# Designs tried in a protein design run: peptides against a protein of PDB entry 7BDX. Part 168

Target 1, 212 residues: chain A of PDB entry 7BDX
Amino acid sequence: EMGAAACTLLWGVSSSEEVVKAILGGDKALKFFSITGQTMESFVKSLDGDVQELDSDESQFVFALAGIVTNVAAIACGREFLVNSSRVLLDTILQLLGDLKPGQCTKLKVLMLMSLYNVSINLKGLKYISESPGFIPLLWWLLSDPDAEVCLHVLRLVQSVVLEPEVFSKSASEFRSSLPLQRILAMSKSRNPRLQTAAQELLEDLRTLEHN

## One batch from the design tools (peptide; made by RFdiffusion4, then SolubleMPNN)

Design b2_p19_2_s2 (from b2_p19_2, 12 letters changed)
Fold by OpenDDE base, seed 4:
Structure b2_p19_2_s2 (fold): chain B 212 residues (1-212), chain C 212 residues (1-212), chain A 19 residues (1-19)
Amino acid sequence: as target 1 above (212 residues)
Amino acid sequence: as target 1 above (212 residues)
Amino acid sequence: DLKLKEYLSEKRLALKDEE
């Protein structure tokens, strides 16, 4: 309980840029983010066994950790730190997103996707995650999720790839050959306005790339 | 490990006033400080059994918790929160300081004394802690510590009482009858300049009160 | 509360200058 409470407070205060700088300016940042990845992995691996109640202290702890990573990735120096010093954590997040089934651990999946989206704002970050093995299949796997918020953040991450020619050119062939166009078209007709808009914008971006 | 790491980061960032305000502005502050007291108590109770290595993750966790309390108490709104909403935590800190033997858990004892000293900056806080049962005997118990830093923070807390006539008048009889004057005089001759100064200043304050 | 930066809300030029 205490660990989850402390981590949740740290998550809350990490929404401030100055707090992110303070987290990263200390000598403890490397260890913290290393253990973060291990803790998240341990949690996801435990899901195949006991019905860890989604409301457990452990789940709340992992949500707070994923939230901290998201808030760190929202800041330029935080993105630099993650891409330079915490690559294992980024690889862990990608792996965990692949390990989770559609509809499984939706809240955690959203937080991890938000972190990757924030990392993708930095070209170095976008290059790193997009060059990860199985990245394109992972996007489509995640886009099969029944949750609209999961799908929204997947579409945003796809858009981040599409909007960067240097990244998109490397995977354009795989992207075009595997693109779940019908799924994205279905999302563009969603009753969820955020998902609808994100899918429409991505379809427009994709059309623009076909004409260039 | 992860809990201790997260709590240590929270301690580090709580040195900022804005972070303290963020901690207290959330709905989670009450629960956090309630569990903090329980966690600290559980740790101190565990010391009578196994040699919990002072370098354990558990000890580091408790140090971080005590550090957070200290940083919260350093801020006006934090003192108000502790005195209004976390009285049980203050009582727990007082109890734990009484439960620890001279020379035992010096680092934790220093952090807890620092928190009480910060609370004593607020008249409402000073009134609250000084009216706690056994407060004067506790001060003398703590002043028997071989550690100069423990003794320093005890002397500061005693000075906080002495400098407030409204508080000192309530305990003046007990204070005068039980004052370890020879111990304070010995500290005024300490080779530790901080302890020496604090003991000298307190002796001057006490002399001033005898003449008024 | 989460701080999420939106790639689309920032002018593409501003993102390059922050890198």
Scores: peptide ipSAE 0.014, ipTM 0.781, DockQ to the pose 0.035
Fold by OpenDDE base, seed 3:
Structure b2_p19_2_s2 (fold): chain B 212 residues (1-212), chain C 212 residues (1-212), chain A 19 residues (1-19)
Amino acid sequence: as target 1 above (212 residues)
Amino acid sequence: as target 1 above (212 residues)
Amino acid sequence: DLKLKEYLSEKRLALKDEE
């Protein structure tokens, strides 16, 4: 209980840039983010078919960890730190997103996707995650999720790739050959307005790239 | 391990006033400080003659909690919060300081004493802790500690009481009758310059009160 | 401007609490 409460408070205050700077300015940052990846991995491995008690202290703790990573990645210096010094954590997040089944751990999946999106704001971060083995198949695997928020954040991450010519050009052939166009088109007709908009914008971006 | 790391980071960033405001501005603060007291109490109860592994995750976690309380109490709004909304935590700290033997958990004892000193900066806080049952005997019990830092922070807390006429007048008879004068005089001759100074200042303050 | 979209996205993705 206390661990979850402390981590939740750390998550809340990490929404401040000054707090992120304070976290990263200390000698504890590297150790913290190293153990973060291990803890998240351990949690996901423990799920082996069990109904996730969403309100468990363990779940709350892992959500807070993922939230902290997201908030760190929301800040320029935090993105630099993750991309330069915590690549193992990024690799872990990518792996866990692949290991989680559609509909499994939706909240965690959203937070991890948000963290990757934030990392994608810098070109070095976008390059790193997009050059990860199986990244394109992972995006399509994640886009099969029944949850609209998961799909929304996948579409945002896809958009980050598509909008960066240097990144997109390297994977364009694989991307085009595997693109779940019918799924994205279905999302553009979603009753969820956020998902609908994101799918429409991505379809427009993709059409623009076909003409260039 | 992860809990201790998260709590240690929260301790580090809580040195900022803005972080303290962020902690207290959320709905999680009351719950966090409630569980903090319980966790600290549980830890102290577990010590029943065992050699404290100072570097244990559990010890580190509790040190971080005590550090957070200290940093919260260092800020005006944090003192107000503790005195108004977390009195149970203050009662717990006072109890734990009484339960710990001389030389036991020195680092924790120092942090708890620092938190009480910070609380004593506001008159309402000073009144609350000084009106606690057995407070004067507790001060003398703590002053028997062989550790110079423990004794230093006890002397500082005693000074906070002595310098506030409204508080001191209520306990003056008990204070004078039980004052370990020879112990304080011995501290005024300490090789530790901080302890020496604090003991000298307190002796001067006490002499001034005898003439008024 | 891509930078503005990034900045807006950064702010939007700074989570204070459990959603």
Scores: peptide ipSAE 0.029, ipTM 0.797, DockQ to the pose 0.045; fails the geometry check
Fold by OpenDDE base, seed 2:
Structure b2_p19_2_s2 (fold): chain B 212 residues (1-212), chain C 212 residues (1-212), chain A 19 residues (1-19)
Amino acid sequence: as target 1 above (212 residues)
Amino acid sequence: as target 1 above (212 residues)
Amino acid sequence: DLKLKEYLSEKRLALKDEE
């Protein structure tokens, strides 16, 4: 309980750029983010047997950790830190997104996807994530999720890849050959306005690339 | 480990006034400070049997919690919050200071005393603390500590009482009758300059009150 | 020059508050 409460408060205050700078300016940051990855991994591994209640202190703790990573990645210096000093955490997030089944731990998936999206704002971060083994298959695996928010954040991450020629050119063949176009087209007709817009924008971006 | 790391980071960032405002402006503050008291109490109760290593994750966690309370109490709105909404935490700190033996958990005692001192800057806080049952005996119990830092912070808290006529007048009889004058005189000759100064100042303040 | 992707992405930064 206490750990989850402290972590939740840290998540809340990490929305401040100055707090992110303070976290990263300390000597504890490296250790903290290393343990963060381990804790998230341990939590996901525990799900295979025990129906962890979504509202457990452990779940809240892991959500707060993922939220902290997201807020850190929202800041330029935070992205630099993650991409330079916490690559293992990024690898862990990618792995966990692959290990979770469709519909499993939706909130955590959303938070992790948001963190990866923020990292992708940095070209170095986008390169690192997109060059990770199995990244493209992972995107399609995640896009099979029944949850509209998961799919929304996947589409945003896909858009981040598509809009960067230097990154897209490296994976264009695999991307084009495996693109779940029918799924994205279906999302462009979603009743969820955010999902609908994101799918439509991505389809427009893809069309622009076909005409070049 | 992870909880202690998160709490330690929260402690570090709580040195900012804006972070304290953010913590207190949220809906989680009440619960957090309630659990804080319980956690600190649980830790102190665990000491009677197991030689908890001073460097344990649990010790670090409790130190960070006490540090957070201190930083919150350093800010005007934080003092107001503690005195209005977290009185049970103040009661817990007073109790724990009484339960700990001389020389036991010195670092924790110092942090807790610093928090109480900060609360005492607010007249309402000083009234609340000083009117707590057994407060005067507690001060003398704490002043029997072999640690100079503990004694220093006790003397500062005593000075906060003595310098407030409205508070001191209520307890003046008990205070004067139980004052460990020989102990304070010995501290005024300490090799520790901070302790020496604090004891000398308190002796001067007490003399000023005898001449009025 | 700021890349189009970065400019567009910065407008869409994902900050997360506690739920």
Scores: peptide ipSAE 0.022, ipTM 0.788, DockQ to the pose 0.036; fails the geometry check
Fold by OpenDDE base, seed 5:
Structure b2_p19_2_s2 (fold): chain B 212 residues (1-212), chain C 212 residues (1-212), chain A 19 residues (1-19)
Amino acid sequence: as target 1 above (212 residues)
Amino acid sequence: as target 1 above (212 residues)
Amino acid sequence: DLKLKEYLSEKRLALKDEE
C-alpha cells in the first residue's frame, strides 16, 4: 500500500519537467529505473497464474512505474537518459509488450506503448527501439489487440517509424511483407474517431512511401 | 526494494516547494500521509524484537517517508496541511519519538525531530505539538539521547517553545520544574560546536525569561 | 491529469525539429 501511494505521488509530480530533471540529476536514478524494469517484469510474470485483481495495490504500483517512465521519456533529457543509461528498461518494456496477451493488462500496455512512443520522438530512441530483435512482429502482435486504445498507440508507434526515412529504410522490406493491411483498413473504419484517424493517416503515409 | 527506491526519489524531489505544492494539491495527499504514519509506526514496533539491519530497504523507506514529511513541513502550505489535515501523523511522530529508546534509530529520530521543528515554525503548529499530552517529558526523554544530533534537534525544538511567549506561558511551570539544567549545561560544554552553540543560546534565552 | 506525454505527443513534430 505505502509503496503504491509513494509511487503514485512520484508519478503525479513527474509530470513536471523540473521534477524529471531532479529525478535524473540524483545518484538514485539508475538504480530506480533498473528496479522498475525488474518490478514490471515480475508483475507481468505473476499474471499467467492468477487473475490479479486489476484494482490491486500491485497493479496501481506498476501503473505508476510505467507512468513515471512515460513522463521521463516525454522530456528531452529523460529520453537521453533512457537511451544512454537505461536500455535494459527499454528492452524490458519491449519484452513485456510481447509477453502480454491480447486484452491482457490493457492499461499497462497503453502506458508502456506511450513510453516507447515518447522515446521514439528522439531519433536515437527511435533507432534503438526499432532495431530491437522482433520489433516489427511485435507491432503486429500488439495491433491484434481488441482494445482500441492499445491499437491507437501501436499505430502511433508505427507512424513514428514510417515518418523517419533512415529508420524506415532499414525495415521497409520486412515491414511491407508483414504489414497487416486488412487490420489497419478495418481500423480506418472504426467507430473510435481517434483510432479511425490514426489508421487513416498511417494508410496515407504508407501510400506516399509507395509512390516514392 | 522498489517502494524504497520510489519513496527515496519522492523524498529527493520534495526538497522543491513546487513539488510539495504538487503533492498537496492532489487528491492522494491525505491517503499518503495517513499511510505514512501507519508505516512509520509499524516499523518502530518491529524494532523491539529484531536488530533490523539499519541499512535495510525498510529502514531506507521509513527514512524517506520521514524526509518527505520534513520537506513538506518546511513549506508554509505544507505546515498548514499537516496541522489542519494530518494531525494524526503529527501525533504519531510524537508517539514514535517517545517509543524509541536512547540511541535507537538515531537517523529516524533526527528526521522526525526536524519535521516537528519545521511544524513549530508556524504558531498553530507549535501550539498543536506543545499542547500534546506528555510533550515536555518527551523533550527531556529525547534530550537524554547519547547522540549529539538528536540532542541538537531537541534543543532547537525547546528553543521554538521558549521563544514563543503564548506557548511558553502555558507550559512554563512544568518546564521550569522539570528542566534538565545540568544536562543542558553539559551540552554547552560539548566538543560538538553546533550542540554547544544551541545549548548556550537556549541557556541565554532561559536566563532572559527568568529576569522578565 | 493530462500526462506530460499526451501534451508532448501533440507537439511531436515540434520536438523532432528541436532535436
Scores: peptide ipSAE 0.021, ipTM 0.786, DockQ to the pose 0.048; fails the geometry check

Design b2_p19_2_s3 (from b2_p19_2, 11 letters changed)
Fold by OpenDDE base, seed 4:
Structure b2_p19_2_s3 (fold): chain B 212 residues (1-212), chain C 212 residues (1-212), chain A 19 residues (1-19)
Amino acid sequence: as target 1 above (212 residues)
Amino acid sequence: as target 1 above (212 residues)
Amino acid sequence: MKEIEEYLSEKRLELKEEE
């Protein structure tokens, strides 16, 4: 309980750029983010057995950790830190997103996807995550999620790839051959306005790339 | 391990006034500080049995919690919060300081004493802690500590009482009758310059009060 | 087009070091 509470507070305050800088400026950042990845992994691995109540302190703790990563990735120096010094954490996030089934751990998925999206704002970060083994299949796996928010963040991440010619060119063939076009088209007709817009924008971006 | 790491980071960033404000501005502050007190109490109670290694994650976690309280108390709004909304935590700190023996848990004592000192900067806080049952005996109990840093922070807290006429007047009789003058005089001759200075200043303050 | 996603809390920093 105390750990979850402390981590939740840390998450809350990590929304500040200056707090992120303070976290990263300390000699403890590396250890913290290493343990973060391990803790998240341990949590996800525990899901197959005892139904850890989604509202458990453990769940809240992991959500807070993922939230901290998101907030760190929202800052330029945070992205640099993650990509330079905490690649294992990024790998862990990608792995965990793959390990989770559609509809499973929605809140955690959203947070992890948000973190990856923030990382994708940096070209170095985008290159790193997009070059990860199975990245494209992972995107499509995640896009099958019944949760609109998960799908939204997947679409945003896909858009980050599509909008970067250097990155897109490397995966263009795989991307085109595996693109779940019908799924994205369905999302463009969603009643969720954010999802609808994201899908429409992505479709427009894809059309633009077909003409170039 | 993760809890200790997260709490340590929260401690580090809590050195910022804005972070303290952020912590307190949230709806989670009350719960956090309630659990903080309970966690600290649980730790101290565990010391009589298995020698919890002083370097344990648990110890580090409790130190970080105490550090957070100290940093919160260093800010005006933090003092207000502690005195208005977290009195049980202050009571817990006072209790734990009494429960610990001289030479026991020095680092934790220092942090707790620092927090009380910071609270004492606020007249309302000073009134609250000084009116706590057994406060004066507690000060003298703590002043018997073999650790110079513990003694230093005790002297500083005593000085906060002595420098406030309204507070001192309420306990002046007990204070004068129980004052470990020889101990304070010995500290005024300490090789530790900070302790020496604090003891000298307190002796001067006490002399001034005897003349008025 | 790329909007940073943050858990928003407004902060101004004053530093006290971890003791």
Scores: peptide ipSAE 0.017, ipTM 0.791, DockQ to the pose 0.080; fails the geometry check
Fold by OpenDDE base, seed 1:
Structure b2_p19_2_s3 (fold): chain B 212 residues (1-212), chain C 212 residues (1-212), chain A 19 residues (1-19)
Amino acid sequence: as target 1 above (212 residues)
Amino acid sequence: as target 1 above (212 residues)
Amino acid sequence: MKEIEEYLSEKRLELKEEE
């Protein structure tokens, strides 16, 4: 209980750039983010058994950890830190997104996708995550999720790839051959306005790429 | 391990007033400080058994919690919060200082005493802690500790009482009757310069009070 | 323009003894 409360507070105050800088400027940052990855992995592995109540202290703890990573990735120096010094954590997040079944741990998926999106704002970060093995299949796997928020954040990450010619060109063939166009078209008709807009924008971006 | 790491980070960044304000401005502060007291109490109760290694993750976790309380108490709004909304935590700290044996948990004692000293900077805080049952006997109990740092922080807290006429007047009779003068005189000859100075200053303050 | 997603949580402690 206390660990979850402390981690939740740390998550809350990491919304400040100065706090992120303080976290990263300390001698404990590397160890913290290493243990973060291990803890998140252990949590996901534990889900294959008992219905862990989504509202458990353990779940809240892991949500807070993922939130901290997201907030760190929201800052330029935080992105630099993650891509240069905590690549194992990024690899872990990608792995865990693949390990989770559709509809499983929706809130955690959203937080992890938000962190990856923030990392993708940096060209070096986008290159790193997009060049990870199975990245494109992972995006389509995640887009099969029944949750609208998961799908929204996947579409945002896809858009981040499509809007960078240097990154997209490397994966263009695989991307075009495996694109779940019908799924994206269905999302463009969603009642969720954010999901609808994201899907429409992505379809427009894709059409522009086909004509070039 | 992860809990201790997260709490240590939270302790490190709470040195900022803005972070303290963010902690207190959230809806989780009350619960956090409540659980803090319970966790510290559980730790102290567990010491009566096995030699908990001072360097255990559990010890580090509790040190970080005590450090957070100290940093909150270092800020005006933090003192107001503790005295108005987390009095049970202050009561717990006073209780735990009494429960610990001389030489036991020195680092924790120092952190707890630092937190109480910071609270005592506020007149309302000083009134609250000094009016707690057994406060004067507790000070003398703590002053019997063999550790110079513990004794230093006790003397600072005693000085905080002595320098406030409104507070001292209420306890003057008990204070004068139980004052461990020989112990304080011995500390004024300490090789520790901070302890020596604190003891000398307190002796001067006490002499001034006897002549008034 | 990529919008940054921020999720706000709280900061680290330093011991202040003297105000």
Scores: peptide ipSAE 0.022, ipTM 0.786, DockQ to the pose 0.082; fails the geometry check
Fold by OpenDDE base, seed 3:
Structure b2_p19_2_s3 (fold): chain B 212 residues (1-212), chain C 212 residues (1-212), chain A 19 residues (1-19)
Amino acid sequence: as target 1 above (212 residues)
Amino acid sequence: as target 1 above (212 residues)
Amino acid sequence: MKEIEEYLSEKRLELKEEE
């Protein structure tokens, strides 16, 4: 309980750039983010197909960790830190997103996707995550999730790839050959306005690339 | 391990006034500080006379909690919060300081004493802690500690009482009748310059009060 | 005059993004 409470507070205050800088400026940052990845992985492994008690202390703790990573990635120096010094954590996040089944741990998926999206704002970060083995299949796997928020954040991450020619060109063939177009089209007709908009924008971006 | 790491980071960033405000502005602050007291108490109860592994994750966790309380109390709004909304935590700190044997958990004692000292900067805080049952005996008990840092912070807290007429007058009789003068005089001759100075200043303050 | 006690955090370094 106390660990979750402390971590939740740290998550809340990590929304501040100054707090992120403070976290990263300490000698314990590397260790913290190393253990973060391990802890998140241990949690996901513990699920063994069981229904997640979303409100459990353990779940809240992991949510807070994922939230902290997201908030760190929201700041330029935080992105630099993650991409340069905490790559194993990013690898773990990618792995966990692949390990989780559709509809499983929705909130965690969203937070992890948000963190990856933030990392992708930096070209170095985008290159790193997009060059990860199985990245494109992972995107499509995640896009099969029944949750609109998961799908939304996947689409945003896909958009980050599509909008960066240096990255997209490297994977364009695989991307085009495996694109779940019908799924994205269905999302563009979603009743969820955010999902609808994201899907429409992505489709427009993709059409633009086909003409180039 | 992860809980201690998160809590340690929260401790580090809590040195910022803005972070303290952020912590206190959330709806989880009350719960956090409630659990903090319980956690600290549980730790002290677990010692059962055993030599504390000072470097254990549990110890570091509790140190971080005490550090957070200290940093919160260092800020005006934090003092107000503790005195108005987290009195149970203050009561717990006072209790734990009484429960710990001389020479036991020195670092924790110092942090807790620092927190109480900070609280005592506010007149309301000073009144609250000084009116706690057994407060004066507690001060003398703590002053018997072989550690110079513990004694230093006790003397500083005693000074806070002595320098506030509204508070001192209420307990002056008990204070004067039980004052370990020889111990304080010995401290005024300490090789530790901070302890020496604090003891000398307190003795001067006490002499001034005897003439009024 | 009462001197406030607070925990002094380690020296903080500002990381820079390399883009």
Scores: peptide ipSAE 0.028, ipTM 0.794, DockQ to the pose 0.054; fails the geometry check
Fold by OpenDDE base, seed 2:
Structure b2_p19_2_s3 (fold): chain B 212 residues (1-212), chain C 212 residues (1-212), chain A 19 residues (1-19)
Amino acid sequence: as target 1 above (212 residues)
Amino acid sequence: as target 1 above (212 residues)
Amino acid sequence: MKEIEEYLSEKRLELKEEE
């Protein structure tokens, strides 16, 4: 309980750039993010055995950890740290997103996807995650999620790939061949306005690329 | 392990006034400081049964909690919060300082004493802690500690009481009758320069009060 | 005469989501 509370407060204050700089300026950052990945992994692995309630202290703890990673990734120096010094954590996030089933741990998926999106703002980060084994299949696996919010953040991450020619060119063939176009088209007609807009924008971006 | 790491990072960033304000501005502060007290209490109670190594994750966790309280108390709005909204935590700190034996948990004692000293900068805080049952006996109990650093911080807290006429007048009789003068005199001759100075200053302050 | 005692650790800030 206390750990979850402390981590939640840390998550809250990590919304400040100055706090992220403080976190990363210390000698403890590497260890912290190393065990963060391990903790998140252990949590996800535990879900297959015992139904952890979403409102558990353990869940809250892991949500806060994912939130901290997101907030760190929201800052330029934080992105640099993650992509240079905490790549294992990024690998863990990608792994966990693959390990979770559609509809499972929706909130955690959203947070992790937001983290990856923020990392993708950095070209080096985008290159790293997009070159990860199974990245494109992972995107489609995630986009099959019944949750609109999960799908929204997947679409945003996909857009980050599409909008970067240097990255997209390396995976363009696989991307085009496996694109769940019908699914994205369906989302462009969603009643969820955010999802609708994201899908429409992505479709426009894809069309622009086909004409080039 | 992860909880201790998170709490340690929170401790580090709490050295900033802006972070303290962020912690206190949230809806989670009350609950956090409530369970902080409980956690510290549980830790101290566990020491009588199983020898916890000073370098344990549990110890580090509690040290970080005490450090956070100290940092919050270092800021005016933080002192106001503690004395208005977290008095139970202050009571817990006073209790734990009484529960610990001389030479036991020296580092934790120092951190807790620093917290109380910071609280005592606020007149309302000083009034609250000094009016707590057993406060004066507690000071002398703590001053009997073999550790010079513990004694130093006790002397500083005692000085805070002595320098405030409105507070000192209410307890002057008990204070004067129980004052371990010989102990303080011995400390004024300590080889530890900080302890020596603190004891000398306190003796001077006491002499000034006797002439009024 | 009442000096504030802070126990400072390292500082760095970056922002995105709060719950």
Scores: peptide ipSAE 0.029, ipTM 0.791, DockQ to the pose 0.081; fails the geometry check

